# Peptides against a protein of PDB entry 5CWW: the designs that were tried, part 113

Target 1, 194 residues: chain A of PDB entry 5CWW
Amino acid sequence: VPKLQGPFDFDLNPEDEQDDEVELKDIYVIGEKPRVADLMRGEEEELEMMKEDQHNGLSLNIICLLSTSGQVKICLDIDGVEAQWLPPRSKNKRLFAPPPEPPSLLTFQTFDTLKPAEVTPDGWPMFSEDATSPYSFYVTHPAGITYISLTPWVFRLESELQSDSEAGTEFRIDLLAKGQGSERDRIFTQTRTQ

## One batch from the design tools (peptide; made by RFdiffusion4, then SolubleMPNN)

Design b2_p27_2_s2 (from b2_p27_2, 13 letters changed)
Fold by OpenDDE base, seed 1:
Structure b2_p27_2_s2 (fold): chain B 194 residues (1-194), chain A 27 residues (1-27)
Amino acid sequence: as target 1 above (194 residues)
Amino acid sequence: SAAEAEAEKRKRVLEALKKALEKLRKE
């Protein structure tokens, strides 16, 4: 997994500057699907397994941020698309490539996994993976466990990114933006022993 | 190249997505 170790430039709307004060507790990264061309360099057997595993994944990296309050931000690495298509810079231009601009993250969705009454100063929410899907995960907190799935929109976004037709793009993106976001389901709630 | 055309297209889609999301946040 390429460690996105760079400072993320959050293309946060200036109105979301108030959200910069949110204490982050955990980060969950979903790497972009491998390019078919990169897969073709592997052994033929891996190609067949990957064909069956229709990795209908997103061509963008997804970065999920989790706050102390149980707020989740789903961010997309937009600059990752540009980097993939930059012609291999000729090795010889020692020109100090300006330090790669930190990847610009687009906040796709923000939502809470905890009710206000469940938020505690000592409560530490954490991400955990779902072994059954790369685009699903859990948020675990002492108050409960929330299942999250990005599948409702990931496929649609990928289809748009791979579409050869510009016709209807605005409409489809509008539908995507206004449509149902991530699936969220509280699968466990800690019973407060009165 | 075909690859460059695909890249430019993807960029345009993402830009459109960004604009759409920004509009939704203002409403």
Scores: peptide ipSAE 0.118, ipTM 0.625, DockQ to the pose 0.636; fails the geometry check
Fold by OpenDDE base, seed 5:
Structure b2_p27_2_s2 (fold): chain B 194 residues (1-194), chain A 27 residues (1-27)
Amino acid sequence: as target 1 above (194 residues)
Amino acid sequence: SAAEAEAEKRKRVLEALKKALEKLRKE
């Protein structure tokens, strides 16, 4: 699991300034798809990758943030990409290089998993993985369980990141941004005994 | 290098994504 060491700088829109007041409860990280070159070191891993269906993972790390109120933020690690592709700066300047700036996170989507009436002071929402998909997970809370899937947009974003043509990029990204975000489905609701 | 070209391309896409998302949030 790539250890994302904070602090993270959130490139939050000024309108999201209200987000600074959000108390975070949990973090769920979806690591970037391993590069084929790194997977080629193990013959068995190569065979598994060939068997993995068309769901090519995203080449970006995804950081999911969960608040005490059940708000989920889906963030993309942009700086992780830059660090991988920037030519290694000459070895000699590393000694005096300023400390690496914290990675910038781009908030892709924000949504609630709880209704206002379900939010309690003692509530503890938590992430849990979906063993069947790396891009799906659950938010568990005493009030209920919500299934979340990033699959509706992850593939399209990755396709754009891997596209050889810059033509129409703005349009496709606009469609991506305006399109269906993460899938969210409440799969269980605790019956309030009145 | 090919790697540099890919990096620049990815950066442009992410910048476009950011701009698009910012626009959507303002609407």
Scores: peptide ipSAE 0.116, ipTM 0.622, DockQ to the pose 0.624; fails the geometry check
Fold by OpenDDE base, seed 4:
Structure b2_p27_2_s2 (fold): chain B 194 residues (1-194), chain A 27 residues (1-27)
Amino acid sequence: as target 1 above (194 residues)
Amino acid sequence: SAAEAEAEKRKRVLEALKKALEKLRKE
């Protein structure tokens, strides 16, 4: 398993082990929605901003990975949820506690933003935020700009995470997994004028 | 506690999601 030497252990499916070491160039993190209880301590203004964003953010951190080839991996931080429920470990940071195991990331979706012909050795794709939505962003590359939105599935996933009914959970998750993935739209393409 | 029950439920959902995604990759 190529352990990407990074702060995150990717539960890379063994099948992904055969993929050539995808050189990561950029990381984009979408933080989890703050807990309502924590928001109650925040200024009323923050609460109003969250209410207006009708799209209740995901209770999970999302980590987006971008390779040199323009491949995007959308990962969910599953361990972050477990950590929230772990009783606050008494601050006795045992000085010699092994470094906390990097959070296990679940790869939700992988897709390319560049065509093979657009990939260049000196091309550096980068993430940039969308000011209109925390769950939308851009991948910029000299060959073009791609808009990405996670909104098609984020709301459904959050709804499932907040659902009190276990009935049909497997079915709903299966639908979520098989359903529409992230929205992807190439908004700009640099035409090589020969 | 109710909080623990909610945590366990979320864990189950995530585990199910993981399994579902693993199946999709094999297809």
Scores: peptide ipSAE 0.120, ipTM 0.626, DockQ to the pose 0.639; fails the geometry check
Fold by OpenDDE base, seed 3:
Structure b2_p27_2_s2 (fold): chain B 194 residues (1-194), chain A 27 residues (1-27)
Amino acid sequence: as target 1 above (194 residues)
Amino acid sequence: SAAEAEAEKRKRVLEALKKALEKLRKE
């Protein structure tokens, strides 16, 4: 698994300069779908188990960021794509290669999981995985639990990345950009016993 | 190479996606 070692350069929209005040509390990384070529070097048994999951995954790393206020930012690792197609740098060039530039992250979506009244200084939101899906997870906070699913757009993005036809690319990307973002559902709300 | 062509294609897609997202934010 390519260790996404920070720091990440956020291609932050210049209007997001005010985001410098966002205190991050947690990070959740969804690793890219393993390349078939990398799997072929492993044991055949591991290949068969991963083949079923391979068709449903994104070929990009997804980095989810969680702020103290319960804001979630979904980011795509764009530089990871370039690194995948770069010929494996000869082992010998690692010694003098400048430290890999931090991956450029493209912010795909930003949304809140907490209401303003639910945000507390001592309430730290955290990510929790969904064992049933690699592209679904939870944000847990003392005020409640929010389910998040990336499935509405992940498949479409992957389909475009794997498409051999340039025909209609602009249209499909436009639909992806204008389409529904991540699914968000508050599953549990803690009733404050007054 | 075929791999280079695929890389360039993916780069173009991502660049287009970025531009599309930027336009939506300005809207």
Scores: peptide ipSAE 0.116, ipTM 0.623, DockQ to the pose 0.576; fails the geometry check

Design b2_p27_3_s1 (from b2_p27_3, 12 letters changed)
Fold by OpenDDE base, seed 3:
Structure b2_p27_3_s1 (fold): chain B 194 residues (1-194), chain A 27 residues (1-27)
Amino acid sequence: as target 1 above (194 residues)
Amino acid sequence: SEERLKKLAEKLAKLAEEEKAKRKLAE
């Protein structure tokens, strides 16, 4: 059972048959949108700059996992939401709080960035950030570079999570589950020098 | 929001099982 020993004890639930064959090489975390209430304790000027960026962010942490074969798994941190709904546990109960249950990750989408012929035993795919968007990133491999954007679904998911209307919720959730429309574009391919 | 995430998880799980069933039938 690969224990991902990170600061987040991701007990990847072993019952999801992680195909024992998927060796993880890298992890990329997209932090949740900062809660406006937590920011209100700071200076008003920082609040105005964050308001514009806040309208476009997801209230959940996104965990991206990258395998040796160039497979990307997009996961949502659901336990982070439970912590948002729990009234701030009084400081005193932290001492006897059972160790935080390992965050349950919900796999939202899985896709490949490499063709089977591009996968090499010595290949080291890595994540790199996009400075222009918090919800876009690159997968870099010796065979090429792939641009990935989560923006096509992030806004729709956030809108659904924040909606007070139950009308059409089942339909919209069904579309989110079926329409995993992350943008994926190979921006560079290394030509094998013959 | 928790209820909506639960519904999303249920839909994703159902789709994954349907895909697995289709793969087994094609074999």
Scores: peptide ipSAE 0.469, ipTM 0.863, DockQ to the pose 0.052
Fold by OpenDDE base, seed 2:
Structure b2_p27_3_s1 (fold): chain B 194 residues (1-194), chain A 27 residues (1-27)
Amino acid sequence: as target 1 above (194 residues)
Amino acid sequence: SEERLKKLAEKLAKLAEEEKAKRKLAE
């Protein structure tokens, strides 16, 4: 039974207080691709369907945050990786698990979907999924609709995380950090009828 | 994999600091 990891308690570390408090309006979560080893317990049919989708999904959860201003922050849930290495803590000791350390989200990319002139106090940007790809989505605002795709880097990141070769790793990680390459396309702009 | 994520995090942090420094110089 995939344990639905409960609500991501985004303990926004208050220490980032000094940067303009970005008011969050919406959250979009892209779940990690199930590991092949976990799929071996599932029906063979799900394994075949995952083979056809050549898009090897990321083994990390992606958390997208949307602000009132239309700023999108793409975060990687790196705690999921730590949990895989931690030996299953023995069931018995109800030792107060230290308050779950706030999930360490790694901010991978930040970008705007709205122009400054399009930002309104009553504007409510929202995420919506793309039915054709788990790594693509839309930001809808009264001013327009922006298509976003994480596909350009997701595969490269996953390939790097799964690679057994250390050769060129530093260079590839540097390239990922400098040039995330998320696609962003304004597909609709509301023409204010004068 | 964890080590690679750590390296990525370090690089992202460095780039963020450089960007902040550039913004402060432009103000």
Scores: peptide ipSAE 0.467, ipTM 0.862, DockQ to the pose 0.052
Fold by OpenDDE base, seed 1:
Structure b2_p27_3_s1 (fold): chain B 194 residues (1-194), chain A 27 residues (1-27)
Amino acid sequence: as target 1 above (194 residues)
Amino acid sequence: SEERLKKLAEKLAKLAEEEKAKRKLAE
């Protein structure tokens, strides 16, 4: 049973109220790659399939936010990493764990799927999954359908996060930050019949 | 690593600030 990771109480820290009250319409969550340790409990055959899928998914959850205007915000769940380093708290200490700090989402990339002229007050953009890739999805709107793929950077980010070498880390992180490079292709445009 | 994520976060924050500054200058 995929652990329904959710609802992410996006306590969107209201302080990141960037002035533009971007009305969010949809959320799409890409779960983190299952840890190898969790897979070791499964049959040998699953281990072989994971070896062939060389594109080891990202070890972080990705949260995609979609606004009424067709703006997509790609966020990384950084808190998931902190939880990995916390020694398994022995179940018994009822230490009132401070309420889990709301997950801090790191905005990795923001882009538009609609042209300004395509934005309508009644337009309802929605996410839909791509059955062929966990890191690809569609944004559907009455004006058109946009294919989005995170694959251009997901592998590079994961490789960097898992690297034991500090050599070149600064450079690679700079490239990741500056060149997020999600693929974005409009696959369908609704032609206004004149 | 947590450290690398922190570095990424810092860089993204700087870039966001620079973009914001550019937008303000263009207005």
Scores: peptide ipSAE 0.471, ipTM 0.864, DockQ to the pose 0.052
Fold by OpenDDE base, seed 4:
Structure b2_p27_3_s1 (fold): chain B 194 residues (1-194), chain A 27 residues (1-27)
Amino acid sequence: as target 1 above (194 residues)
Amino acid sequence: SEERLKKLAEKLAKLAEEEKAKRKLAE
């Protein structure tokens, strides 16, 4: 069962007692690539810029979640696909408009940006954008700055999602699942002057 | 595309469970 992790209801299986409530501190959203059809309505110049950027972004939104401990979860927004894939949630017609169901997020990758010794109660990690790439960003913390890039897998995932060939699909998806391969580089470490 | 995302989700879920199992064994 794909564990839909929403930003609000991580159905953290309550039975896994040890899933320390990962306190989220920040969210970073990478918007989906504009649909070609929507781009055709825009100026030709935007279309050319998107064509030249061979690294055609994902057709899915990416939502990155950052915990107090510096854990990053990279999630794919599958809501656009969910309408067809997930069994219609029995709308228990509770009278009150159910709060908009939190977006269903598929956790693609989870990794830490801090060492356990770097985690402090007052440390607040934050996301910041990379102006050079929409699929790269930084995690800043008092202990250091970590560069993250999703580029190693984004193109491969998009290519698979857009492929009309079923040949080798299972194998390629298996490789994507096993080897996400996000780049992670600590570019700055605050030396505790003892 | 939807079926592929479903397959990806299934693979990721399986791997997550395997990782949890490995962590429990390492503890």
Scores: peptide ipSAE 0.469, ipTM 0.861, DockQ to the pose 0.054

Design b2_p27_3_s2 (from b2_p27_3, 10 letters changed)
Fold by OpenDDE base, seed 1:
Structure b2_p27_3_s2 (fold): chain B 194 residues (1-194), chain A 27 residues (1-27)
Amino acid sequence: as target 1 above (194 residues)
Amino acid sequence: SEERLKKLAQKLAELAKRRREERRREE
């Protein structure tokens, strides 16, 4: 039986966000691309295609959270949350190892997709995928549709994670953290029929 | 906050360092 993972602790959550105040409505997961070393077990021809594909993804899981208010939270799985399975109910009362610390997610970015006037108590925002890019998606709400792309920073972050040199990495990561350059474009707005 | 962003950058930099060290051990 798969172990239910969670609740997740959010590291570096915005200070102004009390966990009790954010009602989550949807979750969108962008799975990590496999590491080159794990792919080397395949045939050489698949390796060349996979090398090109490896340059086009992040070696971290991205967890996107969507609130009732249309707030999107982009979280990174830094620790690599592996699928945990419940141990078979072997009768041996093995000393319960202290419950593993709840998995933590690193809050990378938080932003709104709705204007304050568009937020309604009965609003139900949802994620939808972009078939053209694994790092782009939409937030749909009765008030409108917002396109989101993580591509401006995802590839830059991956380049730092794959770099063999420490030179300049700290500086570039600092710029990346400050920039948090997710694209956010309202592609459709429902006109309030007066 | 600026402090939060600094901590974020530090955590990501530490991850990058760990990944480099892991690759160097596998080579």
Scores: peptide ipSAE 0.611, ipTM 0.941, DockQ to the pose 0.821
Fold by OpenDDE base, seed 4:
Structure b2_p27_3_s2 (fold): chain B 194 residues (1-194), chain A 27 residues (1-27)
Amino acid sequence: as target 1 above (194 residues)
Amino acid sequence: SEERLKKLAQKLAELAKRRREERRREE
């Protein structure tokens, strides 16, 4: 039986966001692309196809969280959260192992997809995939649809993660973090027909 | 905040370093 993983601790959450105030409604996971080193153990033909595709991916899982208010939180799985299975109910040792520290996600970016006036108590924002890009998705809400793309920073981050040189990496990552250039475009707004 | 962004950059840089070290060990 798969173990329910969580709650997750969010590292570097915005200071103004108390975790208790954000009701999550949906989660969208962008799986990591395999690393070239991991692929070298596979068939050569798969390696060539994946080399071309690897230039277009991040070697980290991205976890997108959506609140009732239409807030999107982009989190990075730096530690590599693996699927956990419930250990077979072996009987005895209630060794109070300290609860394993909850897995931490690194909060990369947080932004809103709704205006305050568009937020409704009964609003159910949802993620939907973009079939054309694994790093793009939509947030749908009764008030409108927002397109989101992580492509402006994902490829740059991956290039730093794959770089063999430390020279300038910290500087470029600092610029990347400051830029946080996720694309966000409202593609549809529901006009209240009076 | 600028401090948060600095910490974010540091954590990502540390990740990049770890990944480089892992690759160098596999070579």
Scores: peptide ipSAE 0.610, ipTM 0.941, DockQ to the pose 0.818; fails the geometry check
Fold by OpenDDE base, seed 2:
Structure b2_p27_3_s2 (fold): chain B 194 residues (1-194), chain A 27 residues (1-27)
Amino acid sequence: as target 1 above (194 residues)
Amino acid sequence: SEERLKKLAQKLAELAKRRREERRREE
């Protein structure tokens, strides 16, 4: 049985975001690209199919959080939080080791998908996948649909993580952080019929 | 803030460094 994980600590939250003010409504997880070594343990046929789909994915899990207000938070799992399973119920009260420190997520980017006038108390924004890209998704809300793509920075970040050279890495990553180049496009807006 | 972005860049650069060091140990 999978263990419920959390709470997560959010590193580098925006200064203006009090965690207490953000009511989360949905979570969208983009799994890390499996390492080739981990793929070698699978069936040969699955390996061939995955070799063709070797889209240059990020070697980090991306955790997208969506608030009631339509705020999207893009977080990176730098520490590599692994799925935990409940230990088999062995009867022995093993001294619970102190709970490990809660895993931290790195807040990469935060942005709004709704205008302040579109935010409603009863609004339920939700994530929806894009079948054409693992790094693109939609935020659906009664007020409209927003397309989001992480592709502008994901591949660039991965290239830095895979680079054998330290030369210029800090500079290029600084440009990535400053650019925060997630694409955001409102593809549909609901016209309020007065 | 600019300070936050600087810290973000530093943490990502540290990750990149750690990944390079891990690969060098496996070779």
Scores: peptide ipSAE 0.611, ipTM 0.941, DockQ to the pose 0.796
Fold by OpenDDE base, seed 3:
Structure b2_p27_3_s2 (fold): chain B 194 residues (1-194), chain A 27 residues (1-27)
Amino acid sequence: as target 1 above (194 residues)
Amino acid sequence: SEERLKKLAQKLAELAKRRREERRREE
């Protein structure tokens, strides 16, 4: 039986965000790019499609969280959360190993998709996938639809993770972190029918 | 905050370093 993993600790959350105050409504997971070695077992056609995806993919899982207020949090799985299975009921009272530290997610970016005036108590923002890109998605709300793309920084981050050279990596990553170049565009706003 | 961004960059740089070291051990 798979073990339910969580709650996750959020590393580097904004100081003003008390985790207890943010009601989450939806989660969107972008899985890591498959390793080439795992793909060699598949048909050649799947290999070609995946090679194109591998050049544009991130070797980390991305977890997107959506609050009732329309706040999006982009988190990275740096530690590689592995699927945990319930330990077999072995009769031996294994000494309470201190509960493994709860898995942590690295908070990369946080931003709003709704204006304060658009936030309603009965509002229910939801994620929707973009069929054209694995690193793009939509946030839908009764007030409107927001397009989000992670592509501007995902490619650059993966390039640094694959680089054999240490030269300039810290500088480029610092620029990446400061730029936080996720695209965000309100593509539709619901007109209040008076 | 600027401090948060610095810590974020450091953690990502450490990850990049770890990945390079892992690749070098497999060669």
Scores: peptide ipSAE 0.608, ipTM 0.941, DockQ to the pose 0.772; fails the geometry check

Design b2_p27_3_s4 (from b2_p27_3, 8 letters changed)
Fold by OpenDDE base, seed 2:
Order: structure tokens, then C-alpha cells, then sequence
Structure b2_p27_3_s4 (fold): chain B 194 residues (1-194), chain A 27 residues (1-27)
């Protein structure tokens, strides 16, 4: 039985966000890139497809959270939340083991996909995947559709994770943090036919 | 805020260091 993971602890939430004020409606998870060693056990054909698609995935899980207001929060799984299976209920597990510390998520970026005037009490924004990239997705709402791509910074972060040299890493990471280069484009806006 | 971004950079740096150390330990 898969272990229920959560609640997550959010590290570095924006100061202006009272956690209690953000009502979450949807979650989009981007799984970490499988290790080459794990791919070598699979069909050679998948390896070739991954080489052609220059999308070197991130070696970390990304958790995207969507609020009722259309706010997107991009979080990194810093603890490496592996699929934990519930250990077989051995009778002898001390009932009073402190609950394992909730896995921490690092809040990388937060942004809005809706204008304040577009937010409605009955609005239900949802994530949808982009078939062309796991690091691109859409936020759909009755008011419109927003395209989001994490590719620009994901690539840079992965490059740092895979680098053998520490030279310049601190500087590049500082630039990455400041840039927060997620792409966001409103591709469709619903015209209110009065 | 600038302070938040600084903390974010620090956390990312720690993360990168941690993940590199894990990779080296598995090799």
C-alpha cells in the first residue's frame, strides 16, 4: 500500500502569503528524470527517444500547486520523496513514534494566472499537461487558458546538479533564484459576451 | 523580497551540494 505522503511543509513561502489564505484546488507533479541505469533496464527505444528530445529532465520532483484564485506555486522536492510503501504493520512498532517529519518543499516561485477581476467564487482552475514537454503545462479557467513552461530554469538547475565542478555554481544559482525564469503566456481569454 | 531571494539562493546551493554528494556516494 503506498504511504500517504503529506502534509508537506513549505519552506520559504512568500512573506505576504498567509498560508491559511491560500485555498489549493489542484496539484501537478513533475516526476524526476529516471536515472540512466534505470533506463538501461528498459527498452533501448525509450533511450533513443530521450536523447532526441533534448529535454534533460530535472533530477528532482517538482510540485506545482494551484489555488482557487489561479495562483500557481512551484515547489521543489528537496527531501527526495521516494514512493514509500507502508511497512507491513508489524505489531511491535511503537504507537508513539513521533510522526515522521513531513517532507519539506522548497517554494521556488509563486505567480498568478488570473487577473483579480477574473477571479470568481465558483471558478475552478485546473492543470493540464502539455504533450510536448513534461515541464510545460496549462492552467485552464473559465476566464482563459495560460501556458506555463519551467524549461528555462529547470535546464539550468539540472546543469548545476550534474556538474562535476563547483566553480561558479554559487553565482549561477544566485542568478537562477533571482531570475525565476518560468515562462507564462495567456494563450486564450474568454470574451464575456455581454 | 531581496531577503527571500537570498535565502532561496542559499537553499538551492545547499540542495545542489546535497544532491552532488548523494550522486558521488552512489558511484
Amino acid sequence: as target 1 above (194 residues)
Amino acid sequence: SEERLKKLAEKLAELVKKEKAKRKAEE
Scores: peptide ipSAE 0.546, ipTM 0.926, DockQ to the pose 0.736
Fold by OpenDDE base, seed 4:
Formats: structure tokens, C-alpha cells, sequence
Structure b2_p27_3_s4 (fold): chain B 194 residues (1-194), chain A 27 residues (1-27)
């Protein structure tokens, strides 16, 4: 049984966000691209499928959080949270190792998908996957549907992660941070039939 | 804020360095 991971510590939350004010309703996790070395341990058939899906995924997990207000928070897993399985209930009262420190997430970007007037107490935004890309998704709400793509900055970040040269990395990372290049497009708006 | 973006850049740079170091250690 997978171990439930959390709570997470959020690094670099927006200064104006009081943790108590953001009611989270949904989570969308984009798993890291499996390393080729980890793939070699799987059956050969799985390896062939992954070679064709040259989707240059990010070598980091991405955690997307969605609030009741339609706020999306894009976080990077900086600690490399491995899928933890529940330890087998070994009967041995092993000394309670101090609870592992909650994994830290780096808040990369925060943005709204709804206008203030569209936020309703009964309206619950939800994530929906995009079948065409693991790094794209939708936020669905009764007021409308917003397409989000992380592809622009994911590609750049992965390029830095895979680079052998440190030359210019700091500069490119600075540009990446400033650019906050997630694509966001409202693809559908529900017209209130007055 | 500009300060937050600067901190974000620093954290990302640190992350990149860390991940590169891990990769090199696995080779």
C-alpha cells in the first residue's frame, strides 16, 4: 500500500499567502521521468515503450495544488520524494525514529484560474489530465475550463538539469525564475444564462 | 516580488547543482 505522503513544507510561498487562507481541494502530481537506469530493471517491453515516448519529461516531481478559489500552486519536489511503501507491520516495536521531516516543496509559481466573480462557495475546481502531455492539464470549474501547460519552463529546467556545463546556468535559471512561463488559457467559459 | 524571484532563482540553482552532483555520483 502506498504511504500517504504529507504534509508538505512549502518553500517560498508568496508572502501574502497565509497558509490558513488557502483551502486546497485537489492535487495533481506529475511524476519525474524515470531514469534510464531504473528502466533497465523493468521488462524489455516497458523499455521500448519509454524510448518511443521521448517526451523529455522533467527529472523532478511536480506537485500542483488547487484551492477552492481556483488558485493553482505549482511546486517542485526538491527532496526527491520517493514513493514510500508502508513499511510492513513488523511487530517489532522498532524505536520510533523521529518522524521524518516532511518533504519540502519549492513553490515555483502561483496563479489564479478564476476571476473573483466566478468563485462560488459551491463551485469546486478540479484538475483534469491532458491526454496529449503529462505536463499539461485542465482546471475545470462550473464557470469555465482553463488549460495549463508547464512545458515551456519544464523544458528549460530539464535542459539545465541535464547540462554538463555550469557556464551560464545561473543566468538561465534567473531568466527561468523571472519568466514563470506556464501557459494558461481559458478555453471555455460558461455563460450565465440570465 | 522581485525579492521572491531572486530567492526562487537561488533555490532553483541550488537544486540544479544538487541534482547534477547526484547524477555524477551515480556515474
Amino acid sequence: as target 1 above (194 residues)
Amino acid sequence: SEERLKKLAEKLAELVKKEKAKRKAEE
Scores: peptide ipSAE 0.551, ipTM 0.927, DockQ to the pose 0.733
Fold by OpenDDE base, seed 1:
Structure b2_p27_3_s4 (fold): chain B 194 residues (1-194), chain A 27 residues (1-27)
Amino acid sequence: as target 1 above (194 residues)
Amino acid sequence: SEERLKKLAEKLAELVKKEKAKRKAEE
């Protein structure tokens, strides 16, 4: 049985966002790029790796959160939360080690996919994947569909993670933080036919 | 805010440093 992971501690959450006030509707998780060492165990995986050499995935997990208002919060898993399974119910009363500190997520970016006038109490925004890219997805709502791509900054962040030198890293990271260059395009808007 | 962005940059820099150190330790 998978261990329920959470609650997460959100680092650098917007000051105005009390976590308790944000009603979450959906979660979209983008797993970290598999390490080459983990892929080398299977013969068939070599062929997929040759195709994946072009997939500049991030070496970190990304957690996207979607609120009832259509707000998207993009978080980075800074602790490297591994999927944990509940230990088999061994009858031995293992002294509950103090619960490990909740994993921390770094709030990278927060943005809205809906205009204030489009937010409805009955609105149910949902994530949906983009089959063409693991770092792109859609937010669907009755008012419209928004395409989101993390590719622009994911590529840059991964480049820093994979760099052998520290030269210029601080500068590029500063630009990355300031840019927060997720693409966000409304691809469909439901026109209320009057 | 500008302050938040500064803190974000610092946290990202720390993250990058940590992950690089982790990779070097695994090699």
Scores: peptide ipSAE 0.551, ipTM 0.927, DockQ to the pose 0.727; fails the geometry check
Fold by OpenDDE base, seed 3:
Structure b2_p27_3_s4 (fold): chain B 194 residues (1-194), chain A 27 residues (1-27)
Amino acid sequence: as target 1 above (194 residues)
Amino acid sequence: SEERLKKLAEKLAELVKKEKAKRKAEE
């Protein structure tokens, strides 16, 4: 049985966001692309199919969080959180090792998908996937649907992660941080039938 | 804020450096 992971420590949360003020409603996880070393252990046929996908992914996990107000928080897994399974219920009360420090997430970007007037107590936003790309998704709400794509900055970040040269890396990362680069488009708005 | 973006850039640079070091150790 998969173990529920969390809570996470959030690095670089917006200064104006008190942790207690954001009620989370949904989570969307974009898994890292498989490592070449892990692929080399697989069957040759599985390796060929995954090589095509390797060019289009990030070598880091991305955690997207959605609040009840329609705020999206894009976080990077900087510690490399691995999937944990529930240990078999061994009856031996192992001495509670101090709870491991929660894994840290780097808050890359935060943005709203709803206008303040669209936020309702009964209107709970949800993530939905884009079948064409794991780095694109929708936020669905009774007031409307917003398309989100992380592809512009994901590509740039992956390019830096895969580069063999440090030349210009600092400059390009600075531009990436300042640009943020996520696409956001409201594709549907529910007309209030008066 | 501009200060936050600077810190973000620094943390991303550290992350990139760390991940590159891991990759080189696996190769």
Scores: peptide ipSAE 0.550, ipTM 0.927, DockQ to the pose 0.737

